# Peptides against a protein of PDB entry 5VZU, part 189

Target 1, 271 residues: chain A of PDB entry 5VZU
Amino acid sequence: GRTLEDIFHEHMQELILMKFIYTSQYDNCLTYRRIYLPPSRPDDLIKPGLFKGTYGSHGLEIVMLSFHGRRARGTKITGDPNIPAGQQTVEIDLRHRIQLPDLENQRNFNELSRIVLEVRERVRQEQQEGGHEAGEGRGRQGPRESQPSPAQPRAEAPSKGPDGTPGEDGGEPGDAVAAAEQPAQCGQGQPFVLPVGVSSRNEDYPRTCRMCFYGTGLIAGHGFTSPERTPGVFILFDEDRFGFVWLELKSFSLYSRVQATFRNADAPSPQ

## One batch from the design tools (peptide; made by RFdiffusion4, then SolubleMPNN)

Design b2_p26_3_s4 (from b2_p26_3, 7 letters changed)
Fold by OpenDDE base, seed 5:
Structure b2_p26_3_s4 (fold): chain B 271 residues (1-271), chain A 26 residues (1-26)
Amino acid sequence: as target 1 above (271 residues)
Amino acid sequence: SDFSVLYPDSEDLRDYLEEFTQETLE
């Protein structure tokens, strides 16, 4: 009979073959799109750019990290058999910081799962509330057929005089000083360890992290079938390294900055 | 439906194939 090892080996060969087919199909119909590096903004969590990671059996991935206000995005530069190039492999919600527990409790996958799922539920509630406000606003513009009521020429009522006393309604503008959410101080990095049962292809991950955020990863079947967003944790280690914990997949992906300087890769300044 | 869930490492893929083969053999 086929051993489990034989099945695994065959499946790995299929994945490699699929990757080869996808990468080789590009050679014949390569619409080369020039990739521009996103412009760096002073409020960006780290410098945007290209990061290399290992994802799955697919091996080397190149992801573009970019910042979009309160969101960060990892866009696939390299496609794989499941997720084509140009897809957003990760979306990070920079509004939803994840506080990791102490190092002992970080080893507990169920504790991380609880924390992430609580944040997921908050994000879902915020989306539902925002969806209701947008929904109620559209419903009331039924087409009022404004029948053109005939312009009755109502008469020139006279110029009453000037004496509008300036009511000093000194309504103090309540400066709702929107407490500028202090940019999450890059506090001293906390000790970091993967939970037990979270796999990593690279055991040489940073043992300290600066901050974590809620995010979602894109997963799909072969050929981008049934694409869905799975909850995860974006982990900022340093200026050049971040990770993503795929919660449902019990996996960790480490991404490291591509140090190559690309000439003329800067986006043309918006004129 | 080939839910080849992208298992990030060879062990996860092995574990999945073990689980999937058990579920398909039952």
Scores: peptide ipSAE 0.010, ipTM 0.433, DockQ to the pose 0.029
Fold by OpenDDE base, seed 4:
Parts: structure tokens; C-alpha cells; sequence
Structure b2_p26_3_s4 (fold): chain B 271 residues (1-271), chain A 26 residues (1-26)
């Protein structure tokens, strides 16, 4: 029978061959697309920009992180044999914060799995409810044939009359204690460890995380076959580092900000 | 069996192939 090593060797040969085909095809048709860095917004969780994946057997993995209201997106700048450039490798739902347990319980993969799957189910319910409201709202605009109701004449409503005394009811202004929205305190960093059984290419990951959110990652076969979105956890470590735990894959991808300053990479201001 | 490996990288693939072969041998 084929050994695991034989299958791994065959697959590595296919990956190398695909990478060679891609690089060789690029030699003839370098379509340079200008990448614009997304403008930073005050409500962005961190500065948007380019991040380098540290996980890839495919070599250099570059992802653009961008913010879209209550969603963040990781867009592949580099393609791989499975997922081409320009695909959204990760989608983060900033509405659905993941609360990690204490450091002892973080080692339990089943506990993380439970937490993520509970959030996934809430996201599905919200999508079904929002889909139902959007569906019901479209159904009722049948074309009301506006039959032109005839112009009935403006009856001159008469001008009466004067005096109603201003009652001085001095309603005390109830002190609406404006609950000062405490500025969303940069969530105190908590100790972080990967669950047992989650693979990481680099054991040198940050041992403190700032925030975690529910997200989905894109997975596909070679040549972008059968693309699916799997549940995961987006982990914000700091301003320059984030991770993604692929729950079903039991893997962890670390991303670090590309510190290179790009001249003229700013998106043209919307005119 | 199209091992169209859904994995983002080759280590995840190895771990999957190890897990899949264990599950298939049991």
C-alpha cells in the first residue's frame, strides 16, 4: 500500500509542480494589478494593511486585512494552489466576540470547539431572521397602480380662534444621566495558548491575546475545487499581529504586519 | 479518492492524512 510518506511525497510533488506551473505562467503574463491600501478609519479594530502569513508551506503568504463596518476581511494578495489571489481567505464577524476561557481550559480543544460552534449557530439564526425580514419586505411592494384620484377642490378651512393660555407646567428636567459610554477599553490582554492538538508551524506565537472574534476561513482543493467556509477564531494579539484558528482543520495561522512603507499605495479619495 | 486536500498548507495536510489513515484503519 502507499505509505503516508508516499502520499505526502506525491502531494508535495503536486504542490511543487503547481507552484512551478503558476510561476512559469506568470513569466509570460504578468498582470500587474495596483493594490491600494484601504484607508484607515477611526472605528477600525487595528490599522488595515498587508500582513504576512508565517504558516504557509506555499512560501510567502500575503493577506490584506480590511474593515467593513462590523466585519473584517482577509483578502489573499498571493495565491496558492488551492486558493487564488483576490479571494477572501478569512471573514471575521466583529459582532460575535469569542470569550476564551482561562488558560487551563484553553488547552481543551473541545471547549474551544463548543464556544465556536455555539457562536456559529447564533450567526446562522441571525442570518435566517435577517433573511426573513428582507424577504417579507420585498413581497409587499406589488405595483400599486396609482389610479389618479381626481383633484377634489381645496375647501377654504376657516380661520378661528385665539386664546388658549400657556399652562406653565414646569416639568422638572429629569437628569437623564447620560451613561457615559466608557470608551471601549482596549480589552485587557489575556493569557493565550493554543489548544492541545492544534497544529502550529511556529511555536513562537504571542502568549497574550487582546480580543477574539468568530470568523470563517476559506478552504478548497487544488485548483480552487469545492471551496467551503469553515468556522474559526480570529485572534487579535496586537496592532501588528493576528492569528486564525481553523477549527475543523485543528490548525493555527499567524499573520504579522508587513512593515514596508508603500509610497502612493493609498486609495484615491472617493471624489 | 481525490485527496483534493482542503488544507491551507502541507503540515495541516500531513496531520489530516495521519488522522484520516488512522480513522480508515480502525
Amino acid sequence: as target 1 above (271 residues)
Amino acid sequence: SDFSVLYPDSEDLRDYLEEFTQETLE
Scores: peptide ipSAE 0.010, ipTM 0.470, DockQ to the pose 0.030
Fold by OpenDDE base, seed 2:
Structure b2_p26_3_s4 (fold): chain B 271 residues (1-271), chain A 26 residues (1-26)
Amino acid sequence: as target 1 above (271 residues)
Amino acid sequence: SDFSVLYPDSEDLRDYLEEFTQETLE
């Protein structure tokens, strides 16, 4: 039978071979594309720019984080054997904030899974409703010939009488103590821990996060075969760090801002 | 489906394959 070690070695050999094939293709044809940093907007969650991921046997991963209204995107700047450069590795829905539970319940992968799947279902419902509204709007331009159907006189149904019995029942207003959802003070980070069973290359991930959002990540086989989007959680730690929890893969990717100042990397002003 | 793309190194891939094989053998 194959040992786990045999499977691991076969898989690593395949990955190394694929990496070698893709790298060797660049020796014959170097295409250089100038990358421009996206302009910062006042409403951007954080400053857009280049982030370095330290995940994968692929080594150095660079993504461009950009904001597009209520969506954020991570675009691969570095390609790998599975996902080529220029693909959107992550898409974040900034409309769908995820609230993490307390630190004890954050250790439970099933609890995080439940929360993410509930948000995924809401996103699916919103897409279905928005699809129906767009479909119904086109169909109604048929010329309704206004046939004037005659006004049949509605009969005056009679005014039944006055009996005024004043039943006293003084039901006490149960003080629904509206538990004032303490507005999650936009500035205080919450304690953060990865669920048990979520793999992270970096045990030194930030133990405090600002906010989380629903997102999807792109996965593919070698050579960009069968590309699919999997559900996940975008974790904003600070201005310079974010993470992505890949729910179905039980993995965590940490991204840190590239601090290098690039001269003339700004997008040309739209003339 | 070869999702190995997302495993940061050989250790994480090994740990995943170990977990996956345990889940498949149970």
Scores: peptide ipSAE 0.008, ipTM 0.459, DockQ to the pose 0.031
Fold by OpenDDE base, seed 3:
Structure b2_p26_3_s4 (fold): chain B 271 residues (1-271), chain A 26 residues (1-26)
Amino acid sequence: as target 1 above (271 residues)
Amino acid sequence: SDFSVLYPDSEDLRDYLEEFTQETLE
């Protein structure tokens, strides 16, 4: 039988060959598309822009990070044999913050898995409830033919009298103990470690994170076959670095900002 | 078995193949 190592080597050779074929096919017919940087907004979690991923088999990946209200998106600028350029490799739900446990419990993959799956179920419930409200609103605009119901005479209901005595009961205003919003400890980075069994080619990943969010990643077979979205964790390290934990794949991808300044990369103002 | 389901990381493929082999041996 083929060993696991034989299958892995055959598949890695196929990946390298496909990458070579794709890159060599560009020599024959390059479609150039100008990419514009997304406009930055004050409410953006970090400055949008180009980020470099370092992936194992694919080498250099470039993604565009953009913000769309309560969602962030990573769009592939470089395609690979699985996912072509222009696809959304990651979608981040900025409504659903993930709270990582302490550093000891962060090593437990099952605990991270539980936290992510609980958030996934909440997202699913919110989508089902929002789908019902949108459905009920459309049904009621049946044309109510306003049949002119005849004006039945309003009987004069009698004026009952005044006399209710002023009971003094001085109910003390119950002090609404304003639940002290625990100040979101916004500023201090939490210690970060990958769970045991999560693979990372970047052993030099940041050991502190600012915020984590629920997200989904796009996976596919060669030639973009059977594309699906898997649950994951978007990890914001700093202004220039983020990661994505692929939960089902047990892998971690690190992304670093491309520091190059592009002239005329701003989107043309809509004239 | 069409192992053509490519994971974005080559280590994910290794881990998938290791997990698949364990599940097949149990």
Scores: peptide ipSAE 0.010, ipTM 0.473, DockQ to the pose 0.029; fails the geometry check

Design b2_p26_4_s1 (from b2_p26_4, 9 letters changed)
Fold by OpenDDE base, seed 5:
Formats: sequence, structure tokens, C-alpha cells
Structure b2_p26_4_s1 (fold): chain B 271 residues (1-271), chain A 26 residues (1-26)
Amino acid sequence: as target 1 above (271 residues)
Amino acid sequence: PAFPYLNEEFEKLVLETTGSFGFLLP
């Protein structure tokens, strides 16, 4: 039988070959799509733009980070054998901040896993509750069969009874104290370390992070087969660097801003 | 899971070396 090592080498060769095919065979038939940099908004967590990641045999990958209200998205600008260009490789829920434990407990993968899975369950519950409210609203439009109820005669019901002064029961509308979204305090960066057993190709990752959020990463088989979302942690290090911990894959991806200036990369102003 | 028939050590090795976020082909 093939050893696990044989399977590993075959898989590596396949990935390299696939990358070579994608990069080399289409030289004469490339379809170019113009991309525009997302406009920066004041409420953006960091400046949107191009970030680079390194994925082993996949080499350098480019991801566009963009903000969409309470969501951030990493969109692949470069495709790989598994995930095509234009796919959202990461989706970040900026509503669900992850609080990392102290540095000692950050080394425990099970602790990180617990924290992430608790947030995942909350996200699932919120989606179910929002789905039920949308579902119940549609159920009541049963076709009112307009049975023509016969015109029973309007009995002239009688006289104006007296001026009962309605008591001004000034029920103070209980101020639904909108839970003031605590502004994401740009607190002092906390010490950061990867959990034991989380793989990183580059051990040169920032050892301090600003904040973390729940997110999902896209995984798929070769040729984008059976795509699924896996839970993870978006880690904001600074204005130019973020990471993603792929929880189920026990892997970490580091993304660094592309510092290149692009001419005419701004979205055309809506005329 | 990306590697449904692999052991954790092998999955780790694949990820460390390839950076693949996909299923291994059988």
C-alpha cells in the first residue's frame, strides 16, 4: 500500500503541477477583469485594500480586504487549485469579537477552540431567530377566500354615551436602552502567541494583536469541489497586518498589506 | 473536513508544507 509519506509527496506534486498549469498554460488566453480598490470609509476597522499571504506551494496569494458594515471580507484576487479568484476566502463578523485569554492560556488550543465554538453557536442561534421572524411573517397570507358574507343590515346602534375622560395613563415608554455598542476600544495591544499545534509557515508573526473577531474561512477540494465554511479567528495586528486562524485546519495565515500604489485603481465615482 | 481520512499529524504536515485548504484527492 502507499505510505502516508507517499500520499503526501503525491499531493505536493499535484498542487505544484496544478499551480503550474494555472500560471503557465493560459498565457495566450487570459481573461483580465479589472478590479477596483474598495473606497475607504471612516468606520472601516483598517484601510481596505490588497494584502498578501503566503501559502506554501501555492506561493504568494493576493487577497482584497473590504468592509461591509459589520462584516469584513477577504476576496481572493489570485486563485489557487482549491479556491478560485473572486471567492471570499474569509468572512469576518465584526459583531463577534473574540477575547483572547492571557498569553499562557493562548498556548492551549482547546481553550481557543472553546471560545471560537461558543461564538459560532451564538452566531447560529442569531441566524435561526432571524429566520423564524422572517418565516412567521409570510405564513399569515393564507388566501383569504373572500366568502361573500351576506350584507346583514346595519342596525342603527344608538346614542352617544357620556364623556368618560380617558385617564392619561402616561405609561412612560420604557427607554429601551440601546445597549451602547461599546466602541471597540483600541485598547493597548495584547500579547499574542499561536496555540500549540497550530501550524504557521512563518514563525515571524506579530507577537501583539489589537483585537480578534470570529470569522469563517472557505475550504474546498481541488477544482472548488465541496466548498464549505470553517470557523476561525481573524486577528488584527496593526493597520497593515492581519491573521486568520483556521481552527479545524489548525493553521495560521498571515496577511500583509501590499504597499504598491496603483494608478487609476479607485472605483469610478458614481456619476 | 479538508482531510477526512488523514491523521492529525499528516494533516498538519500537509498544511505546513503545501498551505492547502482543500480536500486531498483520493
Scores: peptide ipSAE 0.021, ipTM 0.503, DockQ to the pose 0.033; fails the geometry check
Fold by OpenDDE base, seed 1:
Structure b2_p26_4_s1 (fold): chain B 271 residues (1-271), chain A 26 residues (1-26)
Amino acid sequence: as target 1 above (271 residues)
Amino acid sequence: PAFPYLNEEFEKLVLETTGSFGFLLP
């Protein structure tokens, strides 16, 4: 019988062959577009920039991480046979933090799956509720019959009504117990392990993480066929490393900051 | 160079990527 290794090797050979065919076909027709690094903002979770990652069976890819308010995005700089360059490989909802269980329960894929799917359902509900408020507001533009502007009657200057007495009512100052905003516990780095059955190309991933967020990853067939968003977990390890757990694919991608310095890679200041 | 607007180390990194393309699929 074919081993999992044989299947993986065959698939890798196919991907290499596809890469060779595409690169050879387009060798004479390459259009280069300058890529600018996103500007850093003070509220960014980490410095935005280029990250190199291992993407499942696709090998090494380059992704640009950027922040957009309460969302983070991973944009493919390198395309693959499934997803072209410029697509958002991951979209992270920074509103929806994932709390990982203890290290023993982190090994349980079903527990991670439960947690992620519960967050996915909350995100879906919030989207439905926000859609209903936007829908009801549009219905009542009945035709404003242009009733003719009736003539503005004169501003008669009515009189100085009198000296209403200062009632002393000494309302007791209710002690507004300022609910002390518990300082957002800077999530002490927690022990991290991949669930059993989640594949990683490299076992050399960080064994501690800072925080996790709900996100969606883009998957597609070859030639970007039937693109869909699948649930996943964005894992922030440190300033230079993050991961993404593809829940349905049972795979993990590790992304590490590209340490290369780029000349003139900063976006031109908006003049 | 495939990425003349990037440094050689980045170009090398991109070229060394397995299964990745430096262009939009048509």
Scores: peptide ipSAE 0.008, ipTM 0.435, DockQ to the pose 0.409
Fold by OpenDDE base, seed 3:
Structure b2_p26_4_s1 (fold): chain B 271 residues (1-271), chain A 26 residues (1-26)
Amino acid sequence: as target 1 above (271 residues)
Amino acid sequence: PAFPYLNEEFEKLVLETTGSFGFLLP
């Protein structure tokens, strides 16, 4: 029977052959675009920049991580046969933190799936509610027909409503001590393991994570056919490493910072 | 103006990328 390794090897050879055919056919038609590094902001979860990733069966790729308020984005710098360069391979919602269970329950894929799908439903509800508020505000500019309706005079009377003095009852407002959400201790990493049945190309991933967030990944057929967003988990390991769990694909991608320094790669100041 | 080639490390990194070339599909 074909082993999973045989299938993977055949698929990798096909991808390399496709890459060779495309590069050889377009040798005279290569359009080069300058890429700028995103500016770093104090509120960024980690320093933005280039990361090298293992993308499932596609091998090594380069992704630009950038921050956009409460969202992070991974943009493909290298394309693959499914998803071209310049596409957003991952979009992370920094409003929706995922709390991983204990290490024993992290091995259960169904538990992770439950947690992610519950967050996905909350995100959908918030999008629906925000869409309704934007719709109602535009309708009420009905034309103010300035009808000059006339001066009717009615004069009537100054009713002196009475003086009622009622009493002192000094009910101490019980200070509802709003339980200050203890700032989640940002410092101690949680033990991390992939769920059983999630494929990783390498078992060499960090066994401790700092934070997890809800996100979506882009999937498509060859030639960018039928592109869709699939739910997943962004896992911050450290300043230089993050992962993405593709929930529906049952796969994990590890991304590591590119340590190369690029001269003149800073974005021009917005004039 | 010569487009500054991304550093040899980036070219090497791009070349070492198994299977992900930017298919700019036309």
Scores: peptide ipSAE 0.007, ipTM 0.414, DockQ to the pose 0.344
Fold by OpenDDE base, seed 4:
Order: structure tokens, then C-alpha cells, then sequence
Structure b2_p26_4_s1 (fold): chain B 271 residues (1-271), chain A 26 residues (1-26)
């Protein structure tokens, strides 16, 4: 039987060959599309930008991380035989924080799976409820037949008089102690370990994380066949590193910021 | 197929990646 290593090696050889064929045959026919870095916003979890990631068996890929309110998005800048460039490889729901257990329980894949699947079900319920509210709101625009309401005459309402004395009811303003929203302390980093049975291409992943969020990752067959979104965990390590745990694939992708400075990468100001 | 770029440094960066290339589905 083929080992997992043999299968991985064969798959990597195929990917390298496909890349070689693509670059060598189409070099003269490559159409370049300019991309711009997303503008940084104060509410962004980290600075948006380009990240190098290990993507399962696909090797090193480039992903653009961007923020869209309470959602983050990883967009493929590099395509692979499964998922073309421009696809959203990861979608992160910043409303749905994942609380990791202690290190002992983090090693248990079934515990992580339980936590993620519970959050997935909440997200599905919220989407169904929000879909129903949007659906019910459209149904009530029956055609209001604009019956021409007849011009009834302006009755002159009379000038009622003056004198109501202001009662000085000095109701003491109850000091609503505004519970000072404790500034979201950039929480002390939590110790982090991958669950047993989750594969990582890089053993040198950060052993401390800041925050985790529910997300979905895009998977497909070769030629973008049968694309689907699978549940996962976005792990923020620091300003320059994040990870994604692919729950169903039992794999981990580490993404590191591209430190290169790109000239003219800023989006043109919306005129 | 569309190959995304920012500048020559980005193009070099993309070429240095393993197993990935800039294609779009038609």
C-alpha cells in the first residue's frame, strides 16, 4: 500500500509539475491584474495585507487578509489546482469567538470538534432567523392602490392659551454608574497546542494565541469541482501570524505576514 | 488566466511559492 508520505509526495510532484507547465507554457500569455492592499481601519483586528500560508498539501500560498466589519476574509492571491485565485479560502466570523480549553483538553480533537460544531449550529440558527425577518418584511408590500384621498379643507385649529406653571419636580438624577467597559485588555496570550491527530506542515507554530474565532474554509476537487465550505478555527497568534484549523481535514495552516513593501499598493482614494 | 500582481517584488514572491499559480476560472 502507498504510505501517506508517498501520497503526499506524489501530490506535491503533480502540483509542482502543474505550476511548471503553467508558468512555462503561459509566460508569454500571462495577463496580470493589479491588486491593491486593503486600507487599514482602526477597528481591524490586525493590519490587513498579504500573508504566506502553508495550505495542506498545496505548499506555500499567498492570501490577502481583509476585514469587513465583524468578518475577516482570506482571499487567494495564488491559485492552486483545486481553488483558483480570487476565491475566499477562509471566512472568519469575528462575532463568534472560540474559547479554547486548557492545554490538556486542547490536545483532545473531539473537544475542539464539539466546540466548533456548537458554534456552527448557532451561526446556522442566526442565519435562518435573519433570513426569516428579511423574508417577512418583503411580503407586506401589497400594491397600495393610491386611492386619491379628497382634499378636505384646512380647519383653522384655535389658539389655546398659555399658563401651565412648571412644577420643579427635582428628581435626583440617579447616577447610572456607567459600567466602565473595561478596555478590552489585549488578553494575555493563552497557551496553544494543536489537537492530537491534526497535521501541521510546520512544527514551529506559535505556542501562544491571542484569540480564536469560528470560520469556514473553502475546499474543492481539482479544477474547482464540488466546492464546499468546511468548519474551522481561525487562530490569531500575533500581529503578523494567524492559523486556520481545518476541522474535517484534521489539518492546520500557518500564515505569516509578507514583510515586503510594495510600491503603489495603496488603493486609489475613492473619487 | 489572470495573474495578480502589485509590483516586481510581488511577482517574484508569487514565483517563489510552491505548488501555486495565479489562475482564474473563466
Amino acid sequence: as target 1 above (271 residues)
Amino acid sequence: PAFPYLNEEFEKLVLETTGSFGFLLP
Scores: peptide ipSAE 0.006, ipTM 0.403, DockQ to the pose 0.610

Design b2_p26_4_s2 (from b2_p26_4, 10 letters changed)
Fold by OpenDDE base, seed 3:
Structure b2_p26_4_s2 (fold): chain B 271 residues (1-271), chain A 26 residues (1-26)
Amino acid sequence: as target 1 above (271 residues)
Amino acid sequence: PAFPYLNEEFEELVLKTTGSFGFLLP
């Protein structure tokens, strides 16, 4: 049987070969595609734009963060041996906020796993319910053949009577003041630490986060084989930094804004 | 799962060294 060491060596050889194939394309024909920066909207969680991640042997990766109503999307601008450029590396559901526990309980991977999996099941339920409503609406356009239903006669159902008066009692309906959900104080960052057993490329990550959301990340074999989505946590640290915890992979990715200004990179106004 | 036949220690090693989110098949 193959040892774990043999599997590791085979994987490393394949990864190096794939990286060599990608890099050798620079000696041949390159196709350039113009990329536009997403338009910024007032309701965007942070300014959309280019972010950089670093993944060991993959090196520098560029991801475009964009907002689409109640969803955020990370799109790969640079490809790697697993996932080509133009793929959605992360999809974030801004409807499903993750509440992190205190720092002591944040170190427990099983607690984070429980919280994320509970949110995943809610998202699946909402998708099933929304699928049923779309199915029932199409069936009822049966042709209304206007059959002239015949004039059935006026049965004179009778006059029954009269009385009772009774009185006043003016019970004031107590205004159930709907407790306005205090807008969650978006201002004070929560202390943040990775769970034990979650691997990070660097321990130099922000130790305070603003908000967390449920999301999914794209994983695939070399050459984009068997692509699937895995559950995770999007962590907003600040205006220029976010992270993603890959739950099933027990890994953390840190993304930092590309501090470059691009001339003429704005999307043309939709005509 | 990305490493359906690997143990957690090996998965961590592969992720730490390669950075790959690729599937390893035995």
Scores: peptide ipSAE 0.018, ipTM 0.604, DockQ to the pose 0.032; fails the geometry check
Fold by OpenDDE base, seed 2:
Structure b2_p26_4_s2 (fold): chain B 271 residues (1-271), chain A 26 residues (1-26)
Amino acid sequence: as target 1 above (271 residues)
Amino acid sequence: PAFPYLNEEFEELVLKTTGSFGFLLP
């Protein structure tokens, strides 16, 4: 049988070969596509735009961050041997905020895993419930052929009497304890540390985060084989930095805003 | 698991060799 070492060497050779093939295509006819920056909206969590990421053996990646209501999207601008350009590398659910524990418990990978998987299960339930409501609504537009049902005679059921005494049962209005949405304290970031066993390219990541959200990342084999969504955590550090924890991969990707000003990079106004 | 090679031994091997988990997915 192939050893894990054999598999690793084969995959590394393939990865290098694929990188070489992709880079060697630059000497050939390149199709250039213009990239437009998404317009910023007031409700966007941060300014949308280009971010540079560094993770794994892929090196430097460029991702476009955009906002779509209660979802954020990271779209690959740079392709790699696993995932081509234009693919959605991360999808963030801004409805599902993750509360990180204290620093001691943040080091526990199992605690982070528990929190993320609980949120994943809630998202799955919400999708199943919403899918049932959409399914039942379409079935009932069968054409009511109004066949005239014949007038069967109304039998006179008798008039039994009135004495319903009004029971005063004063049901106290159960105080719906509005789960106090703790106001997003915009100011004081929470101390942040990666769990033990989560790999980062370096230890140079922000040690304070503003907020975290549930998300999914795209993973695939070489040549975009067997693409799947894996659960993770979007970590917002500041206006110019975010991270993604790939839970199943035990990996962390740090993304930093590309500070370059692009002239004429704005999308044409939808006419 | 979707990726049969995403085990701790493979992750450790990748980490040891690359210093970071590469998406060395089969």
Scores: peptide ipSAE 0.016, ipTM 0.611, DockQ to the pose 0.031
Fold by OpenDDE base, seed 5:
Structure b2_p26_4_s2 (fold): chain B 271 residues (1-271), chain A 26 residues (1-26)
Amino acid sequence: as target 1 above (271 residues)
Amino acid sequence: PAFPYLNEEFEELVLKTTGSFGFLLP
């Protein structure tokens, strides 16, 4: 059998090869796709745009952060050996806030894992329930076999007399108190630390976070083989910085806004 | 999982060294 060392060496060789392929593509015909910056909406958690992240030895990566109602997406602008450009590296569910514990308990990876997995299970249940409601609605269109039941003569049912005063049963419509979505209190930033055992390439991450959300990250083998979603935590630090904790990978990625101004990068106004 | 047969120590080593979010399935 291959040793773990053999597997590691093969992995490293393939990463080097993939990087070489990617870099060598610049010497040949490139296909360019124009990207537009997402339009900012007033309800966006932060201004959408380009963020720079570091993925291990892959170096600097560019991700587009965009907002889609109750979801945020990180789309790769730069591809890597595992995840090609245009893929959604992270998907954030803005409905599912993660409340981090106190700073002492934040160091416990198992506590973070518990919190994230509990939210993951809720998201899974909500998806199953929403799937059942959509399924039951279609089942009742059994083909009405129009058996031509013979036209039995409608006997003239006699004139029911008049006077039944409909009792005004004023059933007060129970005010369905729409559970007021508690406005995401922009609470004071809470102290933030990575759990023990979570790897960060840069220890220079913000030590205070504004809020956290449940999300999923895309992982794949080299050449985008066997892509899957893993649970994680989106951490909003400020207007220009967010992080993602890859729970199963025990890793943290920091993303910082690209401050470059792009001419004509705005989406064309829908005429 | 992207690392179905790796031990945690090896996965950590790969991630620390390569930063890859994927593994070669043998």
Scores: peptide ipSAE 0.018, ipTM 0.595, DockQ to the pose 0.033
Fold by OpenDDE base, seed 4:
Structure b2_p26_4_s2 (fold): chain B 271 residues (1-271), chain A 26 residues (1-26)
Amino acid sequence: as target 1 above (271 residues)
Amino acid sequence: PAFPYLNEEFEELVLKTTGSFGFLLP
């Protein structure tokens, strides 16, 4: 039997060869597609932009992080043999916050797995319910045969005048104490540790996180075969760093903001 | 999906990172 190391080594050799072939053969026809940075919005969890991802043993990728209402999206800028450029490598549901347990229980992979799978089932239920409401709403547009309603004549309703005195019932406006929306306290960073058995390329991941959310990651075989979405956890560390725990793969990817400034990277204003 | 202008540093970064693996299905 091949060792996991042998499989990894063969796979790395194939990639190096594919990269060499791609660079050497396509040097003459690099089709650059212009890509624009997403505009920053006030409601964005962090500034959108380019992030450098590390997938443990699987290498280094560039991902565009963007916000779409209550969803975040990581879009591949770099392609790989499994997933081509332009695919959504991660989709984050900002409605479904993951509450991490204490540090002792965070080391338990089964506890994280339980929490994530419970949220996954809630997301599936909400999608089914919302799909049913959208389905039932379309069924009732039976063709209203526009029967021509006959022009019934304008009966002149008479001018009845009477002077009914408005009683000044001075109902005291009950002070609806507007529950002060507690400003979303930029929550004190929670201590963070990867579960035992989750692989990370670098032990140098942040040991404190701000927020976690449910998300899904895209996985595929070579040539984008059998693409599927697997459950995971998006971990916001700070303004410039986030992670993704791939639950089924037992892997952690760390993403760090690309600090390079891009000229003319702003999307043209929608005219 | 609109992407940004790559400066030379980013082009070099993309070139260096192009051909990194995604996750294989087991």
Scores: peptide ipSAE 0.011, ipTM 0.445, DockQ to the pose 0.193; fails the geometry check

